# Designs tried in a protein design run: peptides against a protein of PDB entry 5KEZ. Part 111

Target 1, 320 residues: chain A of PDB entry 5KEZ
Amino acid sequence: NVAIYNPFRPWWERYQPVSYKLCTRSGNEDEFRNMVTRCNNVGVRIYVDAVINHMCGNAVSAGTSSTCGSYFNPGSRDFPAVPYSGWDFNDGKCKTGSGDIENYNDATQVRDCRLTGLLDLALEKDYVRSKIAEYMNHLIDIGVAGFRLDASKHMWPGDIKAILDKLHNLNSNWFPAGSKPFIYQEVIDLGGEPIKSSDYFGNGRVTEFKYGAKLGTVIRKWNGEKMSYLKNWGEGWGFVPSDRALVFVDNHDNQRGHGAGGASILTFWDARLYKMAVGFMLAHPYGFTRVMSSYRWPRQFQNGNDVNDWVGPPNNNGVI

## One batch from the design tools (peptide; made by RFdiffusion4, then SolubleMPNN)

Design b2_p17_3_s2 (from b2_p17_3, 8 letters changed)
Fold by OpenDDE base, seed 5:
Formats: structure tokens, sequence, C-alpha cells
Structure b2_p17_3_s2 (fold): chain B 320 residues (1-320), chain A 17 residues (1-17)
């Protein structure tokens, strides 16, 4: 991915890929393979946060400022380490003046335009699908158990399916023969927009962002909400079917006031309430649960926004 | 919408970089 120095190595630089090389601040491919093997050998499975909707931002300067030193040129859409070229992006499909998503109530924009400047891959192309599948298959062959598909809301479900159809079975060294990768898709659906979580049920589970938002409201006792109202928690609250839901109290985005859920989201900053929420989540049968492990950073609120929400994981001058 | 506003925060309002 790109190496960003202003701000200094933010967490979100990892979501701006320039190649599919397993070479980042977390380590190289050999180290990753070693970790996956060690985890699998003790029954701990690895699920990769796969960034396949886009490459890096269009405004990033061309060069070799990347975690593995690969050259890239956003201006010409040149990512030779893949390789991708100008033919592999949705520039011509996006009809907005800026080339970015301008209206989230326009599903076509959401899928075909750039997510805040991030170069949008043409997932309709078999070539692009194949390059992504090769990346994911390499990970599968290493021994990962599945994937979180980042920014799934911005990909056409059919394109995702086409990629998934190219995937190998899981590595038989650790998984039963014929096992398929576990897929969960990040889709922010709080209602009011044309893209629905249900659009993606055919590809795997989806994130249920209503879960953390509503649970936070209840635990905080906002708006007269009571724990007793959780009697029909899950589908009764308008959530997706349990077998399609991945649930969580918070994630890295809404922990920073981003994404979905607003101020209701409980985090480790509210330790007691957070423990209550996590405890409830783990005790309740609804959905597939995900527990957050995060870190503290020096929050500085200005006009209700944390100006340090970019701060990445603990590091030594950029080295993790 | 509320969802859109929150999503915009996710993507750092205008840009993620």
Amino acid sequence: as target 1 above (320 residues)
Amino acid sequence: STAEDQYNKYIKTEYKF
C-alpha cells in the first residue's frame, strides 16, 4: 500500500493498495505464511481484510512511496506490480463531474465512482476479477480461512460473486477437503439508501451496523430504551437474518466516530458500558460475533471531531 | 441521510488521504 507521511503513517494508508504483494508494515509474505501456519496449527483461523474495490487515491503522487517499494502512478492509473492500467478502472463509467461519489442515494455512483478519490477498479472485467482472485487464492493457498470484503457496498454483488466463483477450496492441510472460504462483506446499511445489505446475502454474511448502534442506545439508556426491550433482539429489531449477520459492538471506523452508529457506539473509552455490551453480544445467539481489539490514541476533539482519528497502531517511528 | 453522513465520516468526509 501507499506510505503516507502527512499525517504520519495513518491507519487508513493500509486501505490504499498499490499491489497485491504481501509486503506491508505488518511484515513480508514469509512472515505472514509463518503466522498463518502457527495459528492454524492451534485452531486459530485467519480472515483477511481484502481491499479489492479500489487502489490508492487519485491524488497520491506517483513514485515508489509504498510499503514494498513498488512503483505506481495514480494519474495514469498505472500499477505495474499487479499489473493494472487505465483500462482497469471505472473512470469512464462514472458520470459525476468529480469522478467521485457525490450522492449515496444513487447506487450507480456508489458502485461505479471513486470512494473519496480512491481509484475504482472495473470489477466487471474478467481481467480485474482474475487478478483479484489470484490475490485471494494465493492467500487461500497459504491457509487463510476467509475474507472480510472491504467496501462491499461499492461493488456490484454480481462482480463479487464472479470473483468468489474463481476461488480455490481452502487448504486441505487444515480444512476439510472442499471447504469454501468464509466471506463477510462490509456493507453499511442503516436504512434510507438504495443499497441494501440483502443485496449481498448471496455472497456471504454482511456486517449489521444497526446492531452496535441500537445496542449502544439501549445500554446508554438513551431515548427511554430499556434492556427489557431486547427480548426480541435480532430480527425483531429489523436486523438482517441471523445466518447472514456479522455483529459487533464497534469497529475501527465507528470507534473513531466514522462509518455508522454515531455517538451511540460503545467503545473501550466507555469501559463499563462497553463490557456490558460485549457481554450481551457474546451471550446472545443472534449473528456471528466479532470482538474488537484496539489501542488508545491521543484524542483531540475540535468541533466534535477527533483531529487525531488518523492515528494508527502503536509503532516506533512508523515501524510496527 | 444520517447513514450517508456517517459514511462520509468513515471516508474522512471528502478524502481518505
Scores: peptide ipSAE 0.024, ipTM 0.659, DockQ to the pose 0.094
Fold by OpenDDE base, seed 2:
Structure b2_p17_3_s2 (fold): chain B 320 residues (1-320), chain A 17 residues (1-17)
Amino acid sequence: as target 1 above (320 residues)
Amino acid sequence: STAEDQYNKYIKTEYKF
């Protein structure tokens, strides 16, 4: 991914890829293989946050300022380490004046235009699908158990399916023969927009962002909500079917006070309430549960917003 | 536009990727 130095190595640089090489702030490919092997040998499975909707931001300067030293040029859409070129992006397909998503009520814009300037990959192309599948298959062969698909809302479900259909079975050294990768897709569906979580059920599980938002409201006792109302928690609250749901109290985005869920989201900053919410989530038989492991950072609020929400995990001069 | 500007746009839109 791109190496950002202003601010200094923010967490979000990881979501601006310039190659599919397994060399980042966390280590190189050999170190990753070693970690996956050691985890698998004790029954701990690894799921990769796969950023496959886009490459880096269109405004990032060209050069070799990346975690693996790979050259890239956003201006010319040149990513030779893949390789991608201008033919592999949706620039000509997006019809907005800016090239960015301007109207989230237009499903075509949401999927064909740039997400906050991030260069949007042409996932309808078999070449692009194959390059992504090669990346994911390399990870599968190393021994990962599955994937979180980042920004799934911004990809056509059929394009995702086409990629998934190219995937290998899991590594038989640790998984039963014929095992398929576990897939869960990040889709923000709080209602009111044309893209629905159900559009993606055919590819795997989806994130249920209503879960953390509603649970936070109940635990906080907002709007007269009571714990007794949780008797029919799950589908009874309008959530997706349990076998399609990936549930969580918070994630890295809304832990910083932004994104789906708003102020109702509980985090470790509200320790007592957070423990209650996580405990309830783990005890209640709805969805596949995900527990957050995070870190503290020096928050600095200005006008209700943390100006240090860019701060990444504890590191040694950028190395994690 | 800087990388920081892009991030700020991301958090202001409240739409995640």
Scores: peptide ipSAE 0.024, ipTM 0.667, DockQ to the pose 0.511
Fold by OpenDDE base, seed 1:
Structure b2_p17_3_s2 (fold): chain B 320 residues (1-320), chain A 17 residues (1-17)
Amino acid sequence: as target 1 above (320 residues)
Amino acid sequence: STAEDQYNKYIKTEYKF
């Protein structure tokens, strides 16, 4: 991914890829392979956060300022480490003046235009689908068990399906023959927009962002909410079917005070309430559960906003 | 709050993209 130095190596640089090389501040391919092997050998499976909707921001400077040293040029859409060129992006499809998503009530913009400046891949092209599938199949061959598909809301479900249809069975060293990768898709659906979580049920599970938002409100006792109202928690609260839901109390985005759920989201900063919420989630039989493992950063609030919400995870492996 | 508003809140600096 791109190396961002202002602010200094933020967490979100990891979501700006310039290649599919397994070489980041989290480690190199050999280290990743070693970790996957060690985990599989004790029954712990690995699911990769796969960023396949886009490459890096359109305004990032060209050069070799990336975690694996690969050259890239956002201005010319040149990513030779893949390789991608200008023919592999949706610049020509997006009809907005900025090239970015300008109206989330227009599903075509949401899927064909750039998410906050991130260069949008043309997933309709078999070439692009194949490059992504090669990346994911490499991970499958290493021994991962599945994927979180980042920014799935911004990809056409049929394009996702086309990529998934190219995937290999899981590595037979650890999984039964014919095993398929576990897929869950990040879709932020709080209602009010044309794109729905149900659009993606055919590809795998979907993140249920209403879960953490509503649970936070109840645990915080906001608006007269009571724990007894959780008797029909799940589908009874308007959530997606249990067998399609991936549920969580918080994630890396909304634990920073913004995104889906807003101030209702419980995090490790509110330790007691957070433990209650996580405990309830693990005890209640709804959805596939995910527990967050995060880190503390030096929060500094200015005008109600944490100016240090960019701080990345602890790292001392140098400028790579 | 729309998803657009949520994503925009993550843009904290002029140097993100």
Scores: peptide ipSAE 0.025, ipTM 0.641, DockQ to the pose 0.109
Fold by OpenDDE base, seed 4:
Structure b2_p17_3_s2 (fold): chain B 320 residues (1-320), chain A 17 residues (1-17)
Amino acid sequence: as target 1 above (320 residues)
Amino acid sequence: STAEDQYNKYIKTEYKF
């Protein structure tokens, strides 16, 4: 991914890929293989946060400022380490003046335009699908158990399916023969927009952002909500079917007050309430649960916004 | 009000970056 130095190595640089090489702040491919092997050997499975909707931001300077040293040129859409070129992006499909998503009520914009400047891959192209599949298959062959598909809301479900159809079975050294990768898709659906979580059920599980948002309001006793109302928690609250839901109290985005869920989201900063929420989530049978492991950072609020929301995990001069 | 109405009360903020 791009190495960002202003601010200094933010967490979100990981979501700006310039190649599919496994060289990051966390280590190289050999180290990753070692970690996956060690984890699998003790029954801990690895799920990769796969960033396949886009490459890096369009405004990032060209050069070799990347975690694996690969050259890239956002301006010309040149990512030779893949390789991708100008033919592999949706610049021509996006009809907005900025090239970015401007109206989230336009599903076509949401999927064909750039998410906050991130160069949007043309997933309609078999070439692009294949390059992504190769990346994911490499990980599968290493021994990962599945994937979180980042920014799935911004990809056409059919394109995702086309990629998934190219995927190998899981590594039989650790998984039963014929096992398929576990797929969960990040889709922010809090209602009011044309893209729905149900659009993606065919590809795998979907993040249920209503879960953390509503649970937060209940535990905070906002809007007259009571804990006793949780008696029909799950589908009874309008959430997606349990077998399609991946649930969580918070994620890295809404933990920082952005992304989805608003101020209702409970985090480790609200320790007591957060423990209640996580405890309830783990005790309740609805959905596939995900527990956040986060960290403290030096928050600095200006006009209600944390100017240090970019700060990544504890590191040694940028290296995790 | 519907559940959707309740959810729409939540503050929609910018995505990461």
Scores: peptide ipSAE 0.018, ipTM 0.555, DockQ to the pose 0.044; fails the geometry check

Design b2_p17_3_s3 (from b2_p17_3, 10 letters changed)
Fold by OpenDDE base, seed 5:
Structure b2_p17_3_s3 (fold): chain B 320 residues (1-320), chain A 17 residues (1-17)
Amino acid sequence: as target 1 above (320 residues)
Amino acid sequence: SWAEEQYKKYVENVYKF
């Protein structure tokens, strides 16, 4: 991915890829393979956060300022380490003046235009699908168990399906023959927008952001909410079907005040309430549960917003 | 920086509060 130095190595640089090389601040491919093997050998499975909707920002300077030193040129859409070229992006498909998503109530913009300048991959192209599938298959062959698909809202479900159809069975060294990767898709659907979580049910599970938001209000006792109201928790609260839901109390976005649910989201900063929420989540049968492991950072609030929300995981001058 | 600005826009547009 792109190496960002202003601010200094933010967490979100990880979501600006320039190649599919397993070479980042987390380590190299050999180290990753070693980790996956060790984890699998003790029954811990690895699910990769796959950034396949886009490459890096369109205005990032060309060069080799990336975690693996790969050359890239956003201006010319040149990512030779893949390789991608100008033919592999939705520049011509997006019809907005800026090339960015301008109206989130327009599903075509949401999917065909750049997410805040991030170069939008033409996932309708078989070539692009194949390059992504090759990346994911390499991970599968290493021994990962599945994927979180980042920014799924910004991809057409059919394009996702086309990629998934190219995926190998899981590595038989650790998984039963014929096993398929576990897929969960990040889709923020709190209602009010054209794109729905249900659009993606055919590809795998989806994130249920209403879960953490509503649970937060209940645990915080906002608006007269009571724990007893959770008697029909799940579908009874308007959530997606349990077998399609991936549920969580918080994630890396909304613990920074960015994500769906706003101030209702419980985090480790609210330790007691957070433990209550996580305990409830783990005890309740609804959905597939995800527990957050995070870190502290020096929060500085200005006008209700943390100006240090960019801070990445603990590191030594950029080295993890 | 531009990157930071894009990040902020991402947060503002994608995550509803």
Scores: peptide ipSAE 0.027, ipTM 0.656, DockQ to the pose 0.772
Fold by OpenDDE base, seed 1:
Formats: structure tokens, sequence, C-alpha cells
Structure b2_p17_3_s3 (fold): chain B 320 residues (1-320), chain A 17 residues (1-17)
């Protein structure tokens, strides 16, 4: 991915890819293989956060300022390490003046235009689908069990399906023959927008962002909410079907106060309430549960906003 | 709407370059 130096190596640089090489501040491919093997050998499965909607920001300077040293040129849409070129992006398909999403009530813009400057891949093209599938299949061959599809809201469900149809069965060294990768899609659907989580049910599970948001309000006793109201927790609260839901109390985005849920989201910063929420989630049968493992950073609030929300995880692996 | 506002904040504050 792109190496960002202002601020210094933020967490979100990881979501600006310039190649599909397994070479980041988390380690190299050999180290990743080693981890996957060790985990699989003790029954711990790995699911990869796959960034396949886009490449890096259009305003990033061309060069080799990336975690694996790969050259890239956002201006010319040149990503030779893949390779991608100008033909592989939705620049000509997006109809907005800026090239960015300008109206989130326009589903076509949401899917065909750049997410805040991130170069939007033309997922309608078989070439692009194949390059992504090759990346994911490489991970499957290493032994991963499935994927979180980042920014799924910004991809057409049919394009996702086309990619998924190219995926191999899981590695038979650890999984039964014919096993399919576990897929869950990040879709932020809190209502009020044309794109619905149900649009993606055919591809796999979907993140239920209402879960953490509503649970937070209940645990915090906001608006007169009571624990007893959780009697019909799940579908009774308007959430997606249990067999389509991936649920969580917080994630890396909304624990920083910017994502879906706002101030209601409980995090490790509110330890007691957070333990209550996580405990409830793990005890309740609704949805497929995900527990957050994060890190502490030096929060500094200015005008109600944490100016250090960019701080990435601790890292000491050198110049990467 | 509240939902729209939350999503906009997500987009504006999480994805950066």
Amino acid sequence: as target 1 above (320 residues)
Amino acid sequence: SWAEEQYKKYVENVYKF
C-alpha cells in the first residue's frame, strides 16, 4: 500500500493499495504464510480484509513510496505491479464533475465514482475481476478461510458475485474437500439510502452496523432504553436475518467515533460497558460474532474530535 | 437523516489520502 508520512504511517494507509503483494507493515508473504499455517494447525482460521474496490488516492504522488517499494502513478492510473492501467478504472463511467461520489442517494455514483478520491476499479471488466480473483486465490492457496470484502457498498453485487465465482475451494491441507471461502461484506446500511444490505445477501454475510449502534444505546441507557427490551434482539429489532448477519460491538472505523453508530458505539475506552456489550453479544445466538482486538493510542480531543484518530498500530519492523 | 450523517462522517474521516 501507499506509505503515508503526514500523518506518519496512519492506520488507514493500509486501505490504499498499489499492488496485491503481501508486503506491508504487518510483514512479508513468508511471515504471513507462517502465521496462517501455525493458526490453522491449532484450529484458528484466518479471514483476510480484502480491499478490492479501489486502489490508492488519486492525489497521491507517483513514485515508489509504498510498503513493498512498487512503483505506481495515480495520475496516469498506472499500477504496474498488478498490472492496472487507465483502462481498468471507472473514470469514464463516473458522471460527476469531480470524479468523486457527490450524492450518496445515487446508487450509481456510490458504486461507479471514487470514494473520497480513491481510484475506483472497473469491476465490470473480466480482466479486473481476474486480477482480484488471482490475488484472493493466492491467499486461499496459502490457507486462509475466507474474506471480509472492504467497501462492498461501493461495488455492484453482481460484480462481487463474478469475482467470487472465480475463487478456488479452500486448501485441502486444512479444510474438507469442496469447502468454500467464508465471505462477509462490509455494507453500512443504517437506513435512508438506496443501497440495502439485502442487495448483498446472495454473496455472503453482511455487516450489521445497527447491532453495535443499538446495543450501545441500550447499555448506555440512552433515551430510556432498557436491557429488558433486548428480549427480541436480532430480527425483532429490524436487523438482517441472523444467517446473513456478521455482528460486532465496534470495529476499527467506528471505535474512532467516525463510523456508523457515532457516540453510541462502545469500545475498550469504556471498559465496563464494553465488557457488558461483548459478553451479551457472545451469549446471544443472533448473527456471526466478531470480537475486536485493537490498541490504545494517545487520544487528543479538539472541538469534540480526536485529532489522533489516525494513529496506527504499534510497529517496529524497520523502514517498511 | 441521522443515518446519512453517520455515513458521510465515515467516508470523510476514514478514507483519506
Scores: peptide ipSAE 0.040, ipTM 0.712, DockQ to the pose 0.083
Fold by OpenDDE base, seed 2:
Structure b2_p17_3_s3 (fold): chain B 320 residues (1-320), chain A 17 residues (1-17)
Amino acid sequence: as target 1 above (320 residues)
Amino acid sequence: SWAEEQYKKYVENVYKF
């Protein structure tokens, strides 16, 4: 991915890829392979956060400022380490003036235009699908158990399906023969927009963002909410079917949130309430549960916003 | 930086609910 130095190596640089090389702040490919092996040998499975909707920002300077030193040129859409060229992006398909998503009520913009300037891959192209599948298959062959698909809302479900159909079975050294990768898709669906979580049920599980948001209001006793109202927790609260839901109290994004919607989310900063929420989630049968393991950072609020929300995990001069 | 501004926009998108 792009190496960002201002601010110094933020967590979000990881979501701006310039290649599919397993060479990042977390280590090289050999180190990753060793980690996967060690984890699998003790029954801990690895799921990769796969960033396949886009490459880096369109205005990032060209050069070799990346975690593996690979050259890239966002201006010309040149990513030779893949390789991608200008033919592999949706610049010509997006019809907005800026090239970015401007209206989230237009599903075509949401999927065909750039997410906040991130170069949008042409996932309808078999070449692009194959390059992504090769990346994911390499990980599968190493021994990962599945994937979180980042920014799934911004990809056509059919394009995702086409990629998934190219995937290998899981590595038989650790998984039963014929096992398929576990897929969960990040889709932010809180209602009110044309893209629905149900559009993606055919590809795997989806993130249920209503879960943490609503649970937060209940645990905080906001708006007269009571714990007794959790009697029909799950589908009774308008959540997706349990067998399609991946649930969580918080994630890396909403730990850094603000405002009315974000304020309901419980995090480790509210330790007692957070433990209550996580305990409830683990005890309740609804959905596939994900427990967050995070870190403290030096928060500094200015006008209600944490100016240090970019801070990544503890590191040694940028290396995790 | 430009990258930071894009991050801010990304965060705004995530928290637009």
Scores: peptide ipSAE 0.026, ipTM 0.648, DockQ to the pose 0.652; fails the geometry check
Fold by OpenDDE base, seed 4:
Structure b2_p17_3_s3 (fold): chain B 320 residues (1-320), chain A 17 residues (1-17)
Amino acid sequence: as target 1 above (320 residues)
Amino acid sequence: SWAEEQYKKYVENVYKF
C-alpha cells in the first residue's frame, strides 16, 4: 500500500493498495506465511481484510513511496506491480463530474465512482477479477481461512461473486478437503439507501451495523430503551438473518466517531458499558460474532472530532 | 436521514490522501 507520512503512517494507509504483494508495515510474505502457519497449528484462523474495490487515492503522488517499494502512478492509473492500467478502472463508467460518488442514493454511482477519491477498479472485467482472485488464492494457498471484503457496498454483488467463483478451496494442510473460504462483506446498511445488505447474501455474510448502533442505544439507556427490549434481539429488531450476519459492538471506523452508529457506539473508552455490550453479544446466539481488539491513542478533539483518529496501533517508527 | 448522514461521515473521514 501507499506509505503516508502526513500524517505519519496512519492506519488507513493500509486501505490504499498499490499492489497485491504481501509486503507491508506488518512484515513481508515470509513472515506472514510463518504467522499463518503458527496460528493454524494452534487452531487460530486468519481472515484477511481484502481491499479489492479500489487502489490508492487519485491524488497520491506517483513514485515508489509504498510499503513494498512498488512503483505506482495514480494520475495515469498505472500500477505495474499488479499490473493495472487505465483500462482497469471505472473512470469512463462513472458519470459524475468529479469522478467521485456524489449521490449515495444512486447505486450506480456508489459502485462505479470513486469512494472519496480512491481509484475504483473495473470489477466487471475478467482481467481485474482474475488479478484479484490470484491475490486471494495466493493467500488461501498460504493458509488463510477467509476474507473480510472491504467496501463491499461499492462493488456489484455479481462482480464479487465472479471473483469468489475463482477461489480455491482452503489449504488441506489445515482444513478439510473441499473447504471454502469464509467470506464476510463490509456493507453499511442502516436503511434509507438503495443498496441493501441483502443484495450480498449470496456471496457470504454481511456486517450488521445496526447491531452495535442499537445495542449501544439500549445499554446507554437512550430514548427510554431498556435491556428488557432485547428479548427479541436479532431478526426481531430488523437485523439481517442470523446466518448472514457478522455482528460486532464496534469496529475501527465507528470507534473513532465516524460511520455507522454515531455516538451510540460503545467502545473500550466506555469500559463498563462496553464490557456489558460485548458480554451480551457473546452470550446471545444471533449472528457470527467479532470482538474488537483495539488500542489507545492520544485523542485530540477539535470541534467535536478527534483530529488524531488517523493514529494507528503502537509501532516502531512505522513498523508494526 | 440519520443513516445517510452517518454514512457520509464514514466516507469523508475514513479514507484520506
Scores: peptide ipSAE 0.054, ipTM 0.731, DockQ to the pose 0.082

